# Peptides against a protein of PDB entry 1EMU, part 52

Target 1, 132 residues: chain A of PDB entry 1EMU
Amino acid sequence: PPYLKWAESLHSLLDDQDGISLFRTFLKQEGCADLLDFWFACTGFRKLEPCDSNEEKRLKLARAIYRKYILDNNGIVSRQTKPATKSFIKGCIMKQLIDPAMFDQAQTEIQATMEENTYPSFLKSDIYLEYT

## One batch from the design tools (peptide; made by RFdiffusion4, then SolubleMPNN)

Design b2_p17_2_s4 (from b2_p17_2, 10 letters changed)
Fold by OpenDDE base, seed 3:
Structure b2_p17_2_s4 (fold): chain B 132 residues (1-132), chain A 17 residues (1-17)
Amino acid sequence: as target 1 above (132 residues)
Amino acid sequence: SEVRDKISEEVIESLLS
């Protein structure tokens, strides 16, 4: 069943609607749902191919991601991303150089945070165990 | 995946609205 695949890899969990829903519920209880939302925001952002019709949308989106997750010093995403990574993103925003990969390093760092902490904790949580 | 694509789009739309 799918829930067994969720325990095999975070990748499998994040490709399953029920898995994502349960994981988000768990993260919300832990006060760190922003980790998952940021991860999906980065994924969606990278998929927006640069073109004339997308420039305004991509810039606006990049700014929104930056302001909500990176600039917020009280946020868990900001706390779990390295200063150099945040500085790079800030630079891209200031220069209006909106490369599709500009959030890749930050997404990698947040993914590592989930892999090392919240994902293992989720697999030990009542939410997951009750579902199985 | 279809699921990941859908959720990513929803998150983006939420950020833009």
Scores: peptide ipSAE 0.801, ipTM 0.972, DockQ to the pose 0.851
Fold by OpenDDE base, seed 1:
Structure b2_p17_2_s4 (fold): chain B 132 residues (1-132), chain A 17 residues (1-17)
Amino acid sequence: as target 1 above (132 residues)
Amino acid sequence: SEVRDKISEEVIESLLS
């Protein structure tokens, strides 16, 4: 069953709608749902190819991601990203250099946080175990 | 995956709304 694949890798969990829903519920209870939302925001942002028709949308989205997750010093994403990474993102926003990969390093750091902490805890949680 | 793409799009739309 799919829930066994979820335990094999975070990648498998994040490819399954039910898995994502359960994981997000767990993260909300832990006060760190923003980790997952930010991860998906970065994924979606990178998929937007830069072109004249997307310029306004991409800039607006980049600013929104920055303001919600990076600029908030009390947020879990900000606390789990390195200062140099946050400074780089700020620089991209200020210089209007909106490369599709501008959030890649931050996404990597947040993914590592999930891999090392919240994902293992999820597999030990009542939410996951009761589902199995 | 298609699921991941859909969720990513939904998150983006929520940020732009």
Scores: peptide ipSAE 0.803, ipTM 0.972, DockQ to the pose 0.854
Fold by OpenDDE base, seed 5:
Structure b2_p17_2_s4 (fold): chain B 132 residues (1-132), chain A 17 residues (1-17)
Amino acid sequence: as target 1 above (132 residues)
Amino acid sequence: SEVRDKISEEVIESLLS
């Protein structure tokens, strides 16, 4: 069943609607749902290919991601990303150099945080275990 | 995946709203 695949990798968990829902519920209880939302935001952002028609949209989105997750020093995403990574993102925003990969390093760091902490904890949580 | 794509789009739409 799918829930067994969720235990094999975070990737499998994040490819399943039920898995994502349960994991998000767990993260919300832990006060760190922003980790997952940021991860998905980065994924969606990278999929937007640069072109003349979406330049404004991409810049607006990049700014929104930056303001919500990176600029907030009290946020879990900000606390789990390296200063150099955040500085790079800030630089991109200031210079309006909005490369599709500008959040890749931050996403990698947040993914590592989930892999090392929240994902293992989720697999031991009542939410997951009651589902199995 | 299709699921991941859908969730990503929803998050983006939320950020742009």
Scores: peptide ipSAE 0.804, ipTM 0.972, DockQ to the pose 0.853; fails the geometry check
Fold by OpenDDE base, seed 4:
Structure b2_p17_2_s4 (fold): chain B 132 residues (1-132), chain A 17 residues (1-17)
Amino acid sequence: as target 1 above (132 residues)
Amino acid sequence: SEVRDKISEEVIESLLS
């Protein structure tokens, strides 16, 4: 069943609607749902290929991601990303150099945080265990 | 995946709203 695949890899969990829903519920209880939302934001952002027609949209989106997750010093995403990574993102925003990969390092760091901490905790949680 | 794509779009739409 799908829930067994969720325990085999975070990738499998994040490809399943029910898995994502349960994981997000768990993260919300832990006060760290922003980890998952940021991860998905980065994924979506990278998919937007630069072109003349979406330049303004991409800049607006990059700014929104930056303001909500990176600039918030009290947020878990900010706390779990390295200063150099955040500085690079800020630089891209200020210079309006919006490369599709500009959030890749931050996404990698947040993914590592989930892999090492919240994902294992989720598999030990009542939310997951009661579902099984 | 289709699921991941959909959720990513929803998050983006939320950020742009």
Scores: peptide ipSAE 0.803, ipTM 0.972, DockQ to the pose 0.849

Design b2_p17_3_s1 (from b2_p17_3, 8 letters changed)
Fold by OpenDDE base, seed 4:
Structure b2_p17_3_s1 (fold): chain B 132 residues (1-132), chain A 17 residues (1-17)
Amino acid sequence: as target 1 above (132 residues)
Amino acid sequence: SAARDAAAEAAIAALLA
């Protein structure tokens, strides 16, 4: 069943609608749903093709991601990203150089945080175990 | 996957709302 695949990799968990839902619920209870929301926001952002017609939307979205997750020093995403990574993102925003990959390093760092902490905890959680 | 794509779109939509 799919839930066994979830235990094998975070990738499998995040490819499954039920897996995403349960994991997000768990993260909300832990006060760190922003980790997953940021991760998906980065994924969505990277998928937007850079072109003249998308420039305004992409800039707006980049600014929104930056303000909500990176600029907020009290946020879990900000606390789990390296200063150099955040500085790079800030630089991109200030220069309005909105490369599709500008959040990649931050996404990688947040993914590592999930892999090392919240994902293993999820697999030991009542939410996951009751689903199995 | 479709689920991942949907979640990504939802995350973007929430930020732009």
Scores: peptide ipSAE 0.824, ipTM 0.976, DockQ to the pose 0.937
Fold by OpenDDE base, seed 2:
Structure b2_p17_3_s1 (fold): chain B 132 residues (1-132), chain A 17 residues (1-17)
Amino acid sequence: as target 1 above (132 residues)
Amino acid sequence: SAARDAAAEAAIAALLA
């Protein structure tokens, strides 16, 4: 069943509608849903192909991601991303150089945080165990 | 996956709302 695949990899969990829903619920209870929301925002951002028709939307979205998750020093995403990574993102925003890959390093760092902490905890949670 | 794509779109929509 799918829930067994979730225990094999975070990738499998995040490819499943029920897995995403349960994991997000768990993260909300732990006060760290921003980790997953940021991860998905980065995924969505990277999928937007640079073109004239997308320029305004991409810039607006990049600014929103930056303000919501990177700029807030009290936020868990900011605390779990390296200063050099945040500085790079800020630079892209200020220079309006909005490359599809500009959040890749930050997404990688947040993914590592989930892999090391919240994902293993989820697999031991009542939410996951009650589903199985 | 379709689920991942939907979650990504939802995350973007929430930020742009």
Scores: peptide ipSAE 0.825, ipTM 0.976, DockQ to the pose 0.937
Fold by OpenDDE base, seed 5:
Structure b2_p17_3_s1 (fold): chain B 132 residues (1-132), chain A 17 residues (1-17)
Amino acid sequence: as target 1 above (132 residues)
Amino acid sequence: SAARDAAAEAAIAALLA
């Protein structure tokens, strides 16, 4: 069943509707749902093809991601991303160089945080265990 | 996956709301 695949990789968990729902619920209880929301925001952002019709949307979205998760020094995403990574993103925003990959490093760092901490904890949580 | 795509779209929508 799918829940067994979730225990094999975070990738499998995040590819499943029920997995995403349960994991997000767990993260909310832990006060760190922003990790997952940021991760999905980066995924969605990267999928937007740069073109004239998407320019305004992409810039607005990039600014929103930056302001919500990177600029907030008290946020968990900001605390779990390296200064150089945040500085790079800030530079892209200031220069309006909105490359689809501009959040890739930050997403990688947040993914590592989840894989090393919250994901293992989720697999030991009542939410997951009671689901199985 | 479809689920991942939907979650990504939801995350974007929330930021642009």
Scores: peptide ipSAE 0.824, ipTM 0.976, DockQ to the pose 0.934
Fold by OpenDDE base, seed 3:
Structure b2_p17_3_s1 (fold): chain B 132 residues (1-132), chain A 17 residues (1-17)
Amino acid sequence: as target 1 above (132 residues)
Amino acid sequence: SAARDAAAEAAIAALLA
């Protein structure tokens, strides 16, 4: 069943609707849902093809991601991303150089945080175990 | 996956709302 695949990799968990839902619920209880929301925001952002029709949307979205997750020093995403990574993102925003990959490093760092902490904890949680 | 794509779209929509 799918829940067994979730225990094999975070990738499998995040490819499953029920997995995403349960994991997000768990993260909310832990006060760190922003990790997942940021991760998905980065994924969505990268999928937006740079073109004339997407220019305004992409810039707006990049700014929104930056303001909500990177600039907020009290946020868990900010605390779990390296200063150099945040500085790079800030630079892109300030220069309005909005490359599809501009959040890749930050996404990688947040993914590592989830892999090392919240994902393993989720697999030991009542939410997951009761689902199985 | 479809689920991942949907979640990504939802995350974007929330930020742009």
Scores: peptide ipSAE 0.824, ipTM 0.976, DockQ to the pose 0.937

Design b2_p17_3_s2 (from b2_p17_3, 8 letters changed)
Fold by OpenDDE base, seed 3:
Structure b2_p17_3_s2 (fold): chain B 132 residues (1-132), chain A 17 residues (1-17)
Amino acid sequence: as target 1 above (132 residues)
Amino acid sequence: SAARDAASEAAIQKLLE
């Protein structure tokens, strides 16, 4: 069943609707749902094609991601991303150079945080175990 | 996947509200 695949990789968990829902519920209880929300925001952002019709939308979205997750020093995403990564993103925003990959490094760092901490904890949680 | 696509779309839409 799918829940067994979730235990094999975070990738499999995040490809499953039920997996995403349960994991987000767990993260909310742990006070770190922003990790997953940021991760999906980055994924969604990267999917937006940089065409003329999307220029304003992409800039607005990039700014929103930056302000909510990167600029907020009290946020878990900000605390779990490296200063150089945050500085790069800030630079892109200031220069209005909105490359589809501008959040890739930050997403990678947040993914590593989940891989190292919250994902393993989720697999040991009552939420996951009760589902199995 | 469809689930990942839906989740990512929902995430960006929320930020654009």
Scores: peptide ipSAE 0.817, ipTM 0.974, DockQ to the pose 0.936
Fold by OpenDDE base, seed 4:
Structure b2_p17_3_s2 (fold): chain B 132 residues (1-132), chain A 17 residues (1-17)
Amino acid sequence: as target 1 above (132 residues)
Amino acid sequence: SAARDAASEAAIQKLLE
């Protein structure tokens, strides 16, 4: 069943609608849903192909991601992202160099945070165990 | 996956609101 695959990899968990839902619920209880929201935002952002028709949208979105998750020093995403990574993102925003991959390093770092902490905890949580 | 795609789209839409 899918829930067994969730225990095998975070990738499998995040590919499943129920998995995402349960994991996000768990993260909300832990006060760190922003980790997942940021991760998905980065994924969505990277999917937007740079072109004339979506340039404004991409810039707006990049700024929104930056302001909400990176600039907020009190946020968990900011706390779990390295200063150099945040500085790079800031630079991209300031220079308006909005490459689809500009959040990749930050996403990687947040993914590592989830892999090392919240994901294992989720697999030990009542939410997951009761689902199984 | 469809679920990941949907979640990603939802995430960016919220930020654009």
Scores: peptide ipSAE 0.819, ipTM 0.974, DockQ to the pose 0.935
Fold by OpenDDE base, seed 1:
Structure b2_p17_3_s2 (fold): chain B 132 residues (1-132), chain A 17 residues (1-17)
Amino acid sequence: as target 1 above (132 residues)
Amino acid sequence: SAARDAASEAAIQKLLE
């Protein structure tokens, strides 16, 4: 069953609707749902191909991601991303160099945080165990 | 996956509100 695959990799968990829902619920209870929301925001952002018609949208979205998750010094995403990574993103925003991959390093760091902390905890949580 | 795609779209739409 799918829940067994979830225990094998975070990738499998995040490819499943029920897995995403349960994991987000768990993260919300732990006060760190922003980790997952940021991760998905980065994924969605990267999918937007640069063109004249979506330039305004991409810039707006990049700014929103930056302001909500990176600039917020008290946020869990900010605390779990390296200063050099955050400064790079800031630079992109200031220069309006909005490359689809501009959040990749931050996403990688947040993914590592989930892999090492919240994901293992999720697999030991009542939410997951009751589902199995 | 479809689930990941949907979650990604939902995330960016929320930020654009």
Scores: peptide ipSAE 0.820, ipTM 0.975, DockQ to the pose 0.935
Fold by OpenDDE base, seed 5:
Structure b2_p17_3_s2 (fold): chain B 132 residues (1-132), chain A 17 residues (1-17)
Amino acid sequence: as target 1 above (132 residues)
Amino acid sequence: SAARDAASEAAIQKLLE
């Protein structure tokens, strides 16, 4: 069953609708749902290939991601990303150089945080175990 | 996956609201 694959990798968990739902519920209870929301926002952002029709949308979205998750020093994402990574993103925003990959390093760092902390905890949680 | 695509789209739509 799918829940066994979730225990094999975070990738498998994040590829499953039920897995995403349960994991997000768990993260909300832990006060760190922003980790997952940021991760998915980065994924969605990267999918928006630069073109004439989406230039303004991409800039707006990049600014929104920056202000919501990176600039907020009280946020879990900001606390779990390196200063150099945040500075790079800030530079991109200030220069309006909105490359599809501009959040990749931050996404990698947040993914590592989930891999090392929240994902293992989820697999030990009542939410996951009751589902199995 | 379809689930990941949907979650990604939902995440960016929420930010653009």
Scores: peptide ipSAE 0.819, ipTM 0.974, DockQ to the pose 0.937

Design b2_p17_3_s3 (from b2_p17_3, 7 letters changed)
Fold by OpenDDE base, seed 1:
Structure b2_p17_3_s3 (fold): chain B 132 residues (1-132), chain A 17 residues (1-17)
Amino acid sequence: as target 1 above (132 residues)
Amino acid sequence: SAARDAASEEAIEKLLE
């Protein structure tokens, strides 16, 4: 069953609708939902291939991601990303150089955070265990 | 996956509101 695959990899968990829902619920209870929301925002952003018709949209979205997750020093995403990573993102925003991969390093760091603590904790949570 | 694609799209749309 899918829930067994969730325990084998975070990738499998995040590829499943039920897995995403349960994991997000768990993260919300832990005050860490921004980790997952940021991760998905980065994934979605990277899918937007640059062209003349979506330049404004991509810039707006990049700014939104930056302001919500990177700029806020009290946010968990900001706390779990390296200063150099945040500085790079800020630079891209200020220069309006919006490459599809500009959030990749930040996404990697947040993914590592989830792999190291919240994902393992989720597999031990009542939310997951009751689902199995 | 379809689920990941949907979640990513939702995340983007929420930020653009």
Scores: peptide ipSAE 0.814, ipTM 0.973, DockQ to the pose 0.937
Fold by OpenDDE base, seed 3:
Structure b2_p17_3_s3 (fold): chain B 132 residues (1-132), chain A 17 residues (1-17)
Amino acid sequence: as target 1 above (132 residues)
Amino acid sequence: SAARDAASEEAIEKLLE
């Protein structure tokens, strides 16, 4: 069953609708749902192909991601991303150089945070265990 | 995956509200 694959990799968990839902519920209880929201926002942003019709949308979205997750010093995403990474993103925003990969490093760092902390904890949680 | 695609789209839409 899918829940067994979730225990094998975070990738498998995030490819499954039920897995995402349960993991999000767990993260919300832990006060760190922003980790997952940011991760998916980055994924979605990267999928937006640069073109004339998307330019305004992409800039707006990049700014929104930056302001909500990177600029917020009290947020968990900001606390779990390196200063150099945040500085790079800020630079892209200020220069309006909106490359599809501009959040890749930050997403990687947040993914590592989940891999090392919240994902293992999720697999030990009542939420996951009761589902199995 | 379809689930990941949907979650990504939802995350974007939420930020653009």
Scores: peptide ipSAE 0.812, ipTM 0.973, DockQ to the pose 0.936
Fold by OpenDDE base, seed 5:
Structure b2_p17_3_s3 (fold): chain B 132 residues (1-132), chain A 17 residues (1-17)
Amino acid sequence: as target 1 above (132 residues)
Amino acid sequence: SAARDAASEEAIEKLLE
């Protein structure tokens, strides 16, 4: 069953609708749902190809991601990203150089945080175990 | 995956509101 694949990799968990739902519920209880929301936002952002029609949307979205997750020093995403990474993102925003990959490093760092902490905890949680 | 795509789109839409 799919839940066995979830235990094999975070990638498998995040490819499954039920997996995403359960994991998000768990993260919300842990006060760190922003990790997952940021991760998905980065994924979605990267998929938006730079073009004339998308320029305004991409800039607005980049600013929103930056303001909500990176600029907020009290947020878990900000706390789990390196200063150099945040500085780079800030630079992109200020210069209005909105490359599709501008959040890649931050996403990688947040993914590592999930891999090392919340994902293992999820597999030990009542939420996951009750599902199995 | 379809699930990941949907979750990504939802995350973007919320930020653009």
Scores: peptide ipSAE 0.813, ipTM 0.973, DockQ to the pose 0.933
Fold by OpenDDE base, seed 4:
Structure b2_p17_3_s3 (fold): chain B 132 residues (1-132), chain A 17 residues (1-17)
Amino acid sequence: as target 1 above (132 residues)
Amino acid sequence: SAARDAASEEAIEKLLE
C-alpha cells in the first residue's frame, strides 16, 4: 500500500494526495505547515517558463514567495534557510533577475529540514500510524 | 505526479491571491 512507500521516501509521500494531506495536517499541528507550502510553491515556481507572457506573473510570484517566507524572520522557513541563501534570493528580487531556479537552494534546505525533523516525526505520529 | 502538480499549483495560486 502507498503508506508503506511513504515511510521509505519523502518523495513518495509528496507524490501522493493522501500523503500530502496527512503530512500537511501533521505539520499544521506542529506549527510548521509553511515548510510544505514553501516547498510546493518553489516547485510550482520552477515550472513557470521565463517567457514574455509569464514575466509579470513570475516576478509577482517570486516577490510573494520572498516576502512571505524569506523576509519574515519569525517564520520557520526563514529560520531554516541559510543567510547566504536568503541573501541570494533577495538579490534576485532586487535585480529582477527571476531565474526559474532561484529558489532551488532554499527549497533544498527546507527539504533537508523536513527530512531530518518533521518527516521522521510524521512517521511516528498518531496521524500516520492510525492511517496504517 | 498529479498530486504533486496539483499541490504546487495550489501553492502558487494562494500566493497570487
Scores: peptide ipSAE 0.813, ipTM 0.973, DockQ to the pose 0.935

Design b2_p17_3_s4 (from b2_p17_3, 7 letters changed)
Fold by OpenDDE base, seed 1:
Structure b2_p17_3_s4 (fold): chain B 132 residues (1-132), chain A 17 residues (1-17)
Amino acid sequence: as target 1 above (132 residues)
Amino acid sequence: SAARDAASEEAIQKLLE
């Protein structure tokens, strides 16, 4: 069953509708939902191929991601990303150089955070265990 | 996956609101 695959990899968990829902619920209870929301935002952003018609949308979205997750020093995403990573993103925003991969390093760091603590904790949570 | 695609699109749309 899918829930067994969730325990084998975070990738499998995040590829499943039920897995995403349960994991987000867990993270929300832990005050860490921004980790997952940011991760998906980065994924969505990278899918937007640069073109003349997308330029305004991509810039707006990049700014939104930056302001919500990177700029806020009290946010968990900001706390779990390296200063150099945040500085790079800020630089891209200020220069309006919006590469599809500009959030990749930040996404990697947040993914590592989830892999190291919240994902393992989820597999021990009542939310997951009751689902199985 | 379809689920990941949907979740990422939803996240994007929420930020653009």
Scores: peptide ipSAE 0.820, ipTM 0.975, DockQ to the pose 0.919
Fold by OpenDDE base, seed 5:
Structure b2_p17_3_s4 (fold): chain B 132 residues (1-132), chain A 17 residues (1-17)
Amino acid sequence: as target 1 above (132 residues)
Amino acid sequence: SAARDAASEEAIQKLLE
């Protein structure tokens, strides 16, 4: 069953609707749902191909991601990203150089945080175990 | 995956509101 694949990799968990739902519920209880929301936001952002029609949308979205997750020093995403990474993102925003990959490093760092902490905890949680 | 795509779109839409 799919839940066995979830235990094999975070990638498999995040490819499954039920997996995403359960994991998000768990993260909300842990006060760190922003990790997942940021991760998905980065994924979606990267998929937006730069073009004339998308320019304003991409800039607005980049600003929103930056303001909500990176600029907020009290947020878990900000706390789990390196200063150099945040500085780079800030630079992109200020210069209005909105490359599709501008959040890649931050996403990688947040993914590592999930891999090392919340994902293992999820597999030990009542939420996951009750589902199995 | 379809699930990941949907989750990504939801995340983006919330930020653009």
Scores: peptide ipSAE 0.820, ipTM 0.975, DockQ to the pose 0.931
Fold by OpenDDE base, seed 4:
Structure b2_p17_3_s4 (fold): chain B 132 residues (1-132), chain A 17 residues (1-17)
Amino acid sequence: as target 1 above (132 residues)
Amino acid sequence: SAARDAASEEAIQKLLE
C-alpha cells in the first residue's frame, strides 16, 4: 500500500494526495505547515517558463514567495534557510533577475529540514500510524 | 505526479491571490 512507500521516501509521500494531506495536517499541528507550502511553491515556481507572457506573473510570484517566507524572520522557513541563501534570493528580487532555479537552494534546505525533523516525526505520529 | 502538480499549483495560486 502507498503508506508503506511513504515511510521509505519523502518523495513518495509528497507524490501522493493522501500522503500530502496527512503530512500537511501533521505539520499544521506542529506549527510548521509553511515548510510544505514553501516547498510546493518553489516547485510550482520552477515550472513556470521565463517567457514574455509569464514575466509579470513570475516576478509577482517570486516577490510573494520572498516576502512571505524569506523576509519574515519569525517564520520557520526563514529560520531554516541559510543567510547566504536568503541573501541570494533577495539579490535576485532586487535585480529582477528571476531565474526559474532561484529558489532551488532554499527548497533544498527546507527539504533537508523536513527530512531530518518533521518527516521522521510524522512517521511516528498518531496521524500516520492510525492511517496504517 | 498529479498530486504534486496539483499541490504546487495550489501553493502558487494562494500566493498570487
Scores: peptide ipSAE 0.820, ipTM 0.975, DockQ to the pose 0.933
Fold by OpenDDE base, seed 3:
Structure b2_p17_3_s4 (fold): chain B 132 residues (1-132), chain A 17 residues (1-17)
Amino acid sequence: as target 1 above (132 residues)
Amino acid sequence: SAARDAASEEAIQKLLE
């Protein structure tokens, strides 16, 4: 069953609708749902193909991601991303150089945080265990 | 995956509201 694959990799968990839902519920209880929201926002952002019709949307989205997750010093995403990474993103925003990969490093760092902390904890949680 | 695609789109739409 799918829940067994979730325990094998975070990738498998995040490819499954039920897995995402349960993991999000867990993260919300832990006060760190922003980790997952940011991760998916980055994924979605990267999928937006640069073109004339998307330019305004992409800039707006990049700014929104930056302001909500990177600029917020009290947020968990900001606390779990390196200063150099945040500085790079800020630079892209200020220069309006909106490359599809501009959040890749930050997403990687947040993914590592989940891999090392919240994902293992999720697999030990009542939420996951009761589902199995 | 379809689930990941949907979750990504939802995350984007939420930020653009």
Scores: peptide ipSAE 0.818, ipTM 0.974, DockQ to the pose 0.935

